# Ledger of designs, part 233: peptides against a protein of PDB entry 3OGK

Target 1, 307 residues: chain A of PDB entry 3OGK
Amino acid sequence: ATPDRLSRRFPNLRSLKLKGKPRAAMFNLIPENWGGYVTPWVTEISNNLRQLKSVHFRRMIVSDLDLDRLAKARADDLETLKLDKCSGFTTDGLLSIVTHCRKIKTLLMEESSFSEKDGKWLHELAQHNTSLEVLNFYMTEFAKISPKDLETIARNCRSLVSVKVGDFEILELVGFFKAAANLEEFCGGSLNEDIGMPEKYMNLVFPRKLCRLGLSYMGPNEMPILFPFAAQIRKLDLLYALLETEDHCTLIQKCPNLEVLETRNVIGDRGLEVLAQYCKQLKRLRIERGADEQGMEDEEGLVSQRG

## One batch from the design tools (peptide; made by RFdiffusion4, then SolubleMPNN)

Design b1_p29_2_s1 (from b1_p29_2, 13 letters changed)
Fold by OpenDDE base, seed 2:
Structure b1_p29_2_s1 (fold): chain B 307 residues (1-307), chain A 29 residues (1-29)
Amino acid sequence: as target 1 above (307 residues)
Amino acid sequence: RRPPRTLAVLVYERDAEGRETIELDEQPL
């Protein structure tokens, strides 16, 4: 559909999801200019879609000008913005969104590629937003944002239930976890093994309601931090965990209420057997096979056609 | 650290009615 046809047919549209061209491969670098431009749609939103409160761009080219126009056009009426696998913007565009859309509840930029100028967008969000429910910049690289702003968001946003982040050192998020009393989902961070301090993460206190979790670079030494609340875990994202087959078996056995598992082929047939045995509430399993695993089809620790 | 390129995705789902589905999506190199 064209933007103009959409607005004429649905002048009271509240939610819009635009999908750009599919990529041939997941987790590849987002090539420049492979998506559709959002500009015509943002123009139409600004002019004719005055009730629009939820916008989801998937695999689109989004400029800072597009974000600025959208921000000013929707202002406090914008409740949801998802930049899912988008490109073409900078942190200035994000700053415009959080400056003008002070009642935003969902802000997502998962797997988006952008130029990072500064951390002001997260600071502005921390200073002025109290409505945030979902913040997701999972699988992004931010070097200039502050974990202190994330803590401030957690303190001020009582309805904050889901946070997904990039490669923050998990110990820098201790203040965030203490403040995020209603947090149910956390993904990302970075666990860094330290041979001199094997227990450096054992004192991590997670939010009491946490039940959906994915810790990046979690190895077998860090995995025990989950054991105190493993029985309440309903979703695990192990895509970026450093767990072998036996580690998967160990963790899965401790998660009898697991409903969703996302992992890699390393779970193997053995891990699937353990999953079937212990996780009777399982609703969804996602297994990814990487390019690094091509040569190991016959090795123990791969999901076979028998599994 | 970026994960390696995903070549395939297997998805198992069980709905509220207990219907089980398996989807395999192979991604070209």
Scores: peptide ipSAE 0.282, ipTM 0.853, DockQ to the pose 0.550
Fold by OpenDDE base, seed 3:
Structure b1_p29_2_s1 (fold): chain B 307 residues (1-307), chain A 29 residues (1-29)
Amino acid sequence: as target 1 above (307 residues)
Amino acid sequence: RRPPRTLAVLVYERDAEGRETIELDEQPL
């Protein structure tokens, strides 16, 4: 579909989702510039889609100019922006979005690649937004953003229910977790094992409503921090956990109310058996096989055709 | 560590009616 045809057909469109390149482009089978620019769509949004509240770009090329145009065109009417696996922008584009769209409720940049100039976008969001419900920059590399701004967002945004972050040290997020009283979902962070301080994370206090969780780099030594509330866990993201098959079995047995599991092939047939035994409410299971798991077919820790 | 490149995704879903579906998405190397 062309942008102009869409606006003519749906002048009152409130939600737009664009999927750019198929996954095959990630394998260099499709050129990076193929059909992937949002610019024509942003132009059409700016001119003709005056009721648009939600924008989701998936695997698109998005420039700072595109973000600036979108931000100015929609301003406080923009409630949702999802830059899902997008590229071509910098943090200046994000700054424009949060500066002009002060009532944004959902901001997602998950798996997007961008140039980080500064942390001003998160600071501006922290200073002016009170509407945020979902913040997601999972699987991104931010080095210049402040955990303090995340804490400020949690304090000011009473409807904040889902936060997914990059590689923040979890201990730097203690203030955030204390402030985020209504948080139901957290993914990301970084658990860093310290052999000299095995209890480093044992005093970590999670939000009381937390039921969807994915802690990055969580190993078997850190896993016990979940046990006090494992019975309330409904979704686990273990994609970036450092858990072996037995650790998966141990955790799954403690999560009888699990509805969604996302993990890697390391769960194995045994983990799947345990999942089937203990997780009777399971609605969705996602298992990823990574390139690093190639050649491990002979190891006991893999999902075979038997499971 | 960057997450490894995903080669395959298996998705099991059970709907409200109890219908089970499995989708396998193998991505070429």
Scores: peptide ipSAE 0.271, ipTM 0.850, DockQ to the pose 0.546; fails the geometry check
Fold by OpenDDE base, seed 4:
Structure b1_p29_2_s1 (fold): chain B 307 residues (1-307), chain A 29 residues (1-29)
Amino acid sequence: as target 1 above (307 residues)
Amino acid sequence: RRPPRTLAVLVYERDAEGRETIELDEQPL
């Protein structure tokens, strides 16, 4: 559908989700001319979709100008912005969003590719937002943002329930976890093994309501930090964990209330057997196979025999 | 280290009615 046809048919549209073409390969540059530009849609939003409060762009080309126009057009009426696997913007575009949309509840840029100019967007968000419920920049590369701003967001946003971040050292997030008293979901960070300090993470205190978790680079040495609340875990993201099959078995056995598991093929048949045995509430399982991993023929066979 | 590029994704889902579904998505090399 064209933007103009949509606005004419639905002038009071509150939620818009645009999906671009899937990338044939995660490493393939989105062809510049594939038609996945949001500009025509942002123009239409700005002019004619005055009730729009939720915008989700998936695999779209989004410029800073597009973000600035959207921000100014919707201002405090914008409750949700999701830049899911988008590209073409910089942190200036993000700054415009958080500056103008001070009541935003959901801000997502998961797996988006952008140019990082500075960390001002997160600082501005920390200084002015009290409405945030979901913040997600998982699988992004920010080097200029401050963990202190994330802590400030946690203190100021009492309804903050889900936070997904990039490669912050997890110990830099101690203040954030202490402040985020209502946090239910956390993904990302970085666990960095230190041979000289094997207990480096053992004193890490998580929010009491945490039940959806994915710690990046979590190995078998760090895995025990989950054990005190493993029975509370309902969703586990192990995509970026450094766990072998046996480690998966150990962890899964401790998570009897697990509803969602996301992992890699390393779980193997044994891990799937353990999952079936101990996780009776399982609703979703996602298994990814990497370029250097074995096929999923056995896992397909195993799962197909259950259905 | 970050896991390598994803080549395939298997998704198992069980709905509220107990229906199980499998979806396999293969990505071209």
Scores: peptide ipSAE 0.211, ipTM 0.821, DockQ to the pose 0.487
Fold by OpenDDE base, seed 1:
Structure b1_p29_2_s1 (fold): chain B 307 residues (1-307), chain A 29 residues (1-29)
Amino acid sequence: as target 1 above (307 residues)
Amino acid sequence: RRPPRTLAVLVYERDAEGRETIELDEQPL
């Protein structure tokens, strides 16, 4: 559908989701000349979609100008912005969003590629937002944002329930976890093995309601930090964990209430058997196979057609 | 470390009615 056709047909549209790379089944619904740019849609949002409160762009090209226009057009009416696997913007575009959309509840830029100019967008969000429920910049490369701003967000946003971050050292997030009293989901961070201090993470205190978790670079030495609350875990993201098949089996056995598992092919058939045995509440399983896994034909670490 | 390029994704889902679905998404190179 063209932006203009959509606005004419649905002038009271509240939620818009655009996918730049549709699945094959959707090719018949999207013109072949769909360049994946959001600009035409942002124009229509600005002019004609005055009730729009939720925007989700997936695999789209989004400029700072597009974000600025969207921000100014929707302002405090924008409750949700998801830049899912988008590209073409900088942190200036994010700054515009958080400056103008002060009541935003969901801000997602997971797997988006952008140019990082500064950390001002997160600082501005920390200073002015009290409505945030979901913050997600998982699998992004922010180097200029402050963990202190994340802590401030947690303190000010009482409804904050889900936070996914990039490569913050987990120990820098201690203040954040203490402030985030209602946090149910956390993904990302960085666990860094230290041979001289193997227990450096063992005293890490997680929010009491935490039940959806994914710690990046979690190895078998760090995995025990989950054991005290493993029975309350409902979702695990192990995509970036450094766990072998046996480690997967060990962890899964401790998570009888697991509903969602996201992992890599290293879980193997054995891990799937353990999952089926211990996780009777399982609703969703996602297994990814990476390009790096093609060379390690170690038969034990692969999901076969039997699983 | 950037995560390696995903080549394939298998998704199992069980709905509230107990219907099980498997989706395999192989991303062609």
Scores: peptide ipSAE 0.282, ipTM 0.856, DockQ to the pose 0.449

Design b1_p29_2_s2 (from b1_p29_2, 10 letters changed)
Fold by OpenDDE base, seed 2:
Structure b1_p29_2_s2 (fold): chain B 307 residues (1-307), chain A 29 residues (1-29)
Amino acid sequence: as target 1 above (307 residues)
Amino acid sequence: RRPPRTLAVLRYEVDEEGRVTVELDETPE
């Protein structure tokens, strides 16, 4: 379907999800000839979809102009913007969004590729937003944003429950964690091993309600920071953890209430056995295999068909 | 530091009735 057809059929549409590079989905609303650009959709949103409060672009090309138009068209009516694996924009586009959409509740740019000009977008968000519930720029690289702005967001947004970030040094987020009293989910950051300070992370205080967690580059030396609240963990993202098979076993044994696990093939059959034994509430398991994992199915550290 | 690109994803899902579904996705991206 075309944008104009959508608006005619659903003039009161409140939520729109567009997926680029459409697979055979039941509702492929994006013509193949549009190359995944959001521009025609943003135009239609601006003109005809005046009740739209939630926008999710997945694998789309999004320009700063598109974001600016969307921001101005929806303003405080925009509650959710997800730029999921999108490209083509800069931080100026993000600045426009947070400047005009002061009541945004969900802002996601996970795995998006963009040009970073400055950190003003996060600062603007910190200065004016009190509605934010979900902030997600997981698997992105920001070098010019301030962890202090993230702390300010946590302080001002009392409904903030989920935050996923890029490669912030975890110690720079101490203030954020202290401020984020209602935070339930955190993913990202960066744990950096320091041989001279093996316990540098042991004094980290996590939000009391934290139950969904994924710390990037967490190794076996850092893993114990989770033990005090491991029993309340319901979701673990270990995709970017530096845990071996036995480390997985150790952690899993301490998480009896685990419902969702995302990890890599390194969990192995051993880890799966431990998971089955200790995690009786498990609902979802995701295991990724990378290009470097060429081991045989029956080798230790690999998930086989027996598991 | 980060692992290489994902080539495949195994998904296990247990529903409320305890039924297990397994999906192998060789085109995760």
Scores: peptide ipSAE 0.118, ipTM 0.784, DockQ to the pose 0.489
Fold by OpenDDE base, seed 1:
Structure b1_p29_2_s2 (fold): chain B 307 residues (1-307), chain A 29 residues (1-29)
Amino acid sequence: as target 1 above (307 residues)
Amino acid sequence: RRPPRTLAVLRYEVDEEGRVTVELDETPE
């Protein structure tokens, strides 16, 4: 549908989700000349969709101007903004969002590409927001944001339940984890192997309610940090873990309440068998195959077709 | 250290009614 047609038909629309690359089944609903720019939609939101509280852009081009317009148009009425695999904006656009939308509950920019100018957006969010429930900049490359701001957010946002971050050193997030008492989900960070200090992560204390987890670069040496609470894990994101097939089997066996698993092809048929055996509550499984895995002759590290 | 570009995704989902959905999504190179 066109933005103008949608606004005319649904002037009281509260939630909008746009996909720049629709599935085949959605082609009849989206004009063929869909350019993937959010600008026309932001214009309609600003002018005609005054009750909109949730916006989800997936695979869209979003400019700082678009974000600024959206922020000012919706202000504290905006509860959810998801920039899912979007591009075209900078951290200035994010700053505008958090400056004007002080009651935002969900802010997502997972896998979005952007130009990082500074860390002010996260600082502003930390200084003014107390409503945040979900913060997700997973698989992004922020270098100028501060872990201290993340800690402040955790302290001030009592309803914060899900946080996904980029490549923060996990040890820099100790204060965050301590402050995030109600956190149920954490993904991202960076585990860095240190030959001189092999147990540097063993004393890491996670929030007590943590049950959805994905630690980037987690290898077999770091994996044991999960064992004390593995039974309460419901979701694992192992996409960026450095686990082999056997490591997968070891971890999966310790997670009998696992409901969601996201991993790579390295899990193999063996890992899938173990998963089926030990994880009876499993509801969702995602297996990704990367370019580097196609050439590997290791049969144990490959998932075969079982149909 | 991060995995390279994803070429394919296999999704397995079980809904509340116990319905199973399997989806293979292959991304062209």
Scores: peptide ipSAE 0.098, ipTM 0.756, DockQ to the pose 0.439
Fold by OpenDDE base, seed 3:
Structure b1_p29_2_s2 (fold): chain B 307 residues (1-307), chain A 29 residues (1-29)
Amino acid sequence: as target 1 above (307 residues)
Amino acid sequence: RRPPRTLAVLRYEVDEEGRVTVELDETPE
């Protein structure tokens, strides 16, 4: 099957998801015509898929030129762009997207690798977008973007419900959290322990509707900041938390409405027992082994509630 | 040694909402 065959079969396609090969495969040796590169697909989108509003590229090679072509072709009709574990682009490509697609609702670059030239893309998004619902650059490295632009986005985008970020200092996001009144999900940031200031994060105020959470580098000293609203937490991402087994047990006991847990094998058998005892609404459990090691094994389990 | 010629097979999945998922699988020739 080729891009042209897709457009012939589905000329009124609204949503497209392309999955490339796992990165561990000789992905770079796949000819452009074989779907490793998005270029042939972007060409087809531009020419023949005029109703397309949602694009999801997973594990694909995406160039700035591809993004520019896509942006100009779909403009304000593009509502969703997900660059999921993609590579090959720079922030110039992102700038083109947010410049031309001013009504974008979902923008995702989670786990994508790219060259960061500047923070203009986020600034442009902040200045012109009022439609954003989901912003996700989780597990990315941005050094040139401004927390102030994120705050502006929160203020201007009243439907903003999910934000996942890289390693922003959490205290720099205080203004963002205050502005993001409808935020339900937050992942990322950076909690930095300060021995001289043990109460550094104790006054942090989270959005009232927050129920899906993953704070990076959260240790046992910072964990209590969740306790006031732990009962409303439905999803926890603890993959990048610095919690030991006992800390997991403590937190899990405070989250009786937990539906989704993502964590590392540090949870242990004891943590799993506590989870089974206190989290009767659990639907999904993901345990990663060796997240920081080459050869990470992911175990995903659906927990069926007995009774 | 030339890598073995792999055939790329595109699989299409269409959900109830008309969203298409395209997966690229390499099958060795």
Scores: peptide ipSAE 0.039, ipTM 0.539, DockQ to the pose 0.040; fails the geometry check
Fold by OpenDDE base, seed 4:
Structure b1_p29_2_s2 (fold): chain B 307 residues (1-307), chain A 29 residues (1-29)
Amino acid sequence: as target 1 above (307 residues)
Amino acid sequence: RRPPRTLAVLRYEVDEEGRVTVELDETPE
């Protein structure tokens, strides 16, 4: 379908999702021209789709100019923007979005590739937004944003229920977790092992409603921080955890209400058996196979066709 | 240490009737 045909057929369209070409592999950089350009669509949105409030670009090329045009065209009418695995923009484009779309509820940049100029976009969001429900820049590399701005967002956005971030040190997010009283989902961060402080994370306080969780670099030493509320966990993202097969078994046994699990092949047949035994409410399981997991000699550590 | 690049994704979905759907998505190395 072409943008002009879409607008003619659906002049009152409220939600648009565009998908570009699939990526060949995860964790690879998106080539400059891998996805389609959103420019023609943004032009059509600006001119003819005046009721559009939700935009989802997946694997698309998005420029700062595209974001600026979209931001100005939709302004406070834009409730959802998802730049899912997109490329071609900088943080200036994000700044334009949050500056002009002050009532945005969902902002996603998960797995997008961009040039980071500064952290102003998150600061602007923190200063002016009170509507945010979902913030997701999971699996991105923001180095210039402030955890304090994230805390401010949590304080000001009382409907904030899902936050996924990059590699923030988890201890820098203590203030955020305290402020995010209604948070149900958190993914990302960075757990950093400290031999001199083995219990450095044991006093970490999570939001009371937290039930969907994925802590990056969580190893078996950090895993116990989940045990006090493991029974209320409904979704686990273990893709970037540092857990072996037996660690998976230990954690899964403590999560009887688990509905969604995302992990790697290291879970093995053993982990799948434990999952089937203890997680009767499971609805979805995602298992990724990495290059380092092909060499596991233990048959129980590999997912077979029996799983 | 971040996990290595993903080579494949295996998905299991259970619907309201208890039916299981399995999908294997292999990606180039």
Scores: peptide ipSAE 0.041, ipTM 0.650, DockQ to the pose 0.519

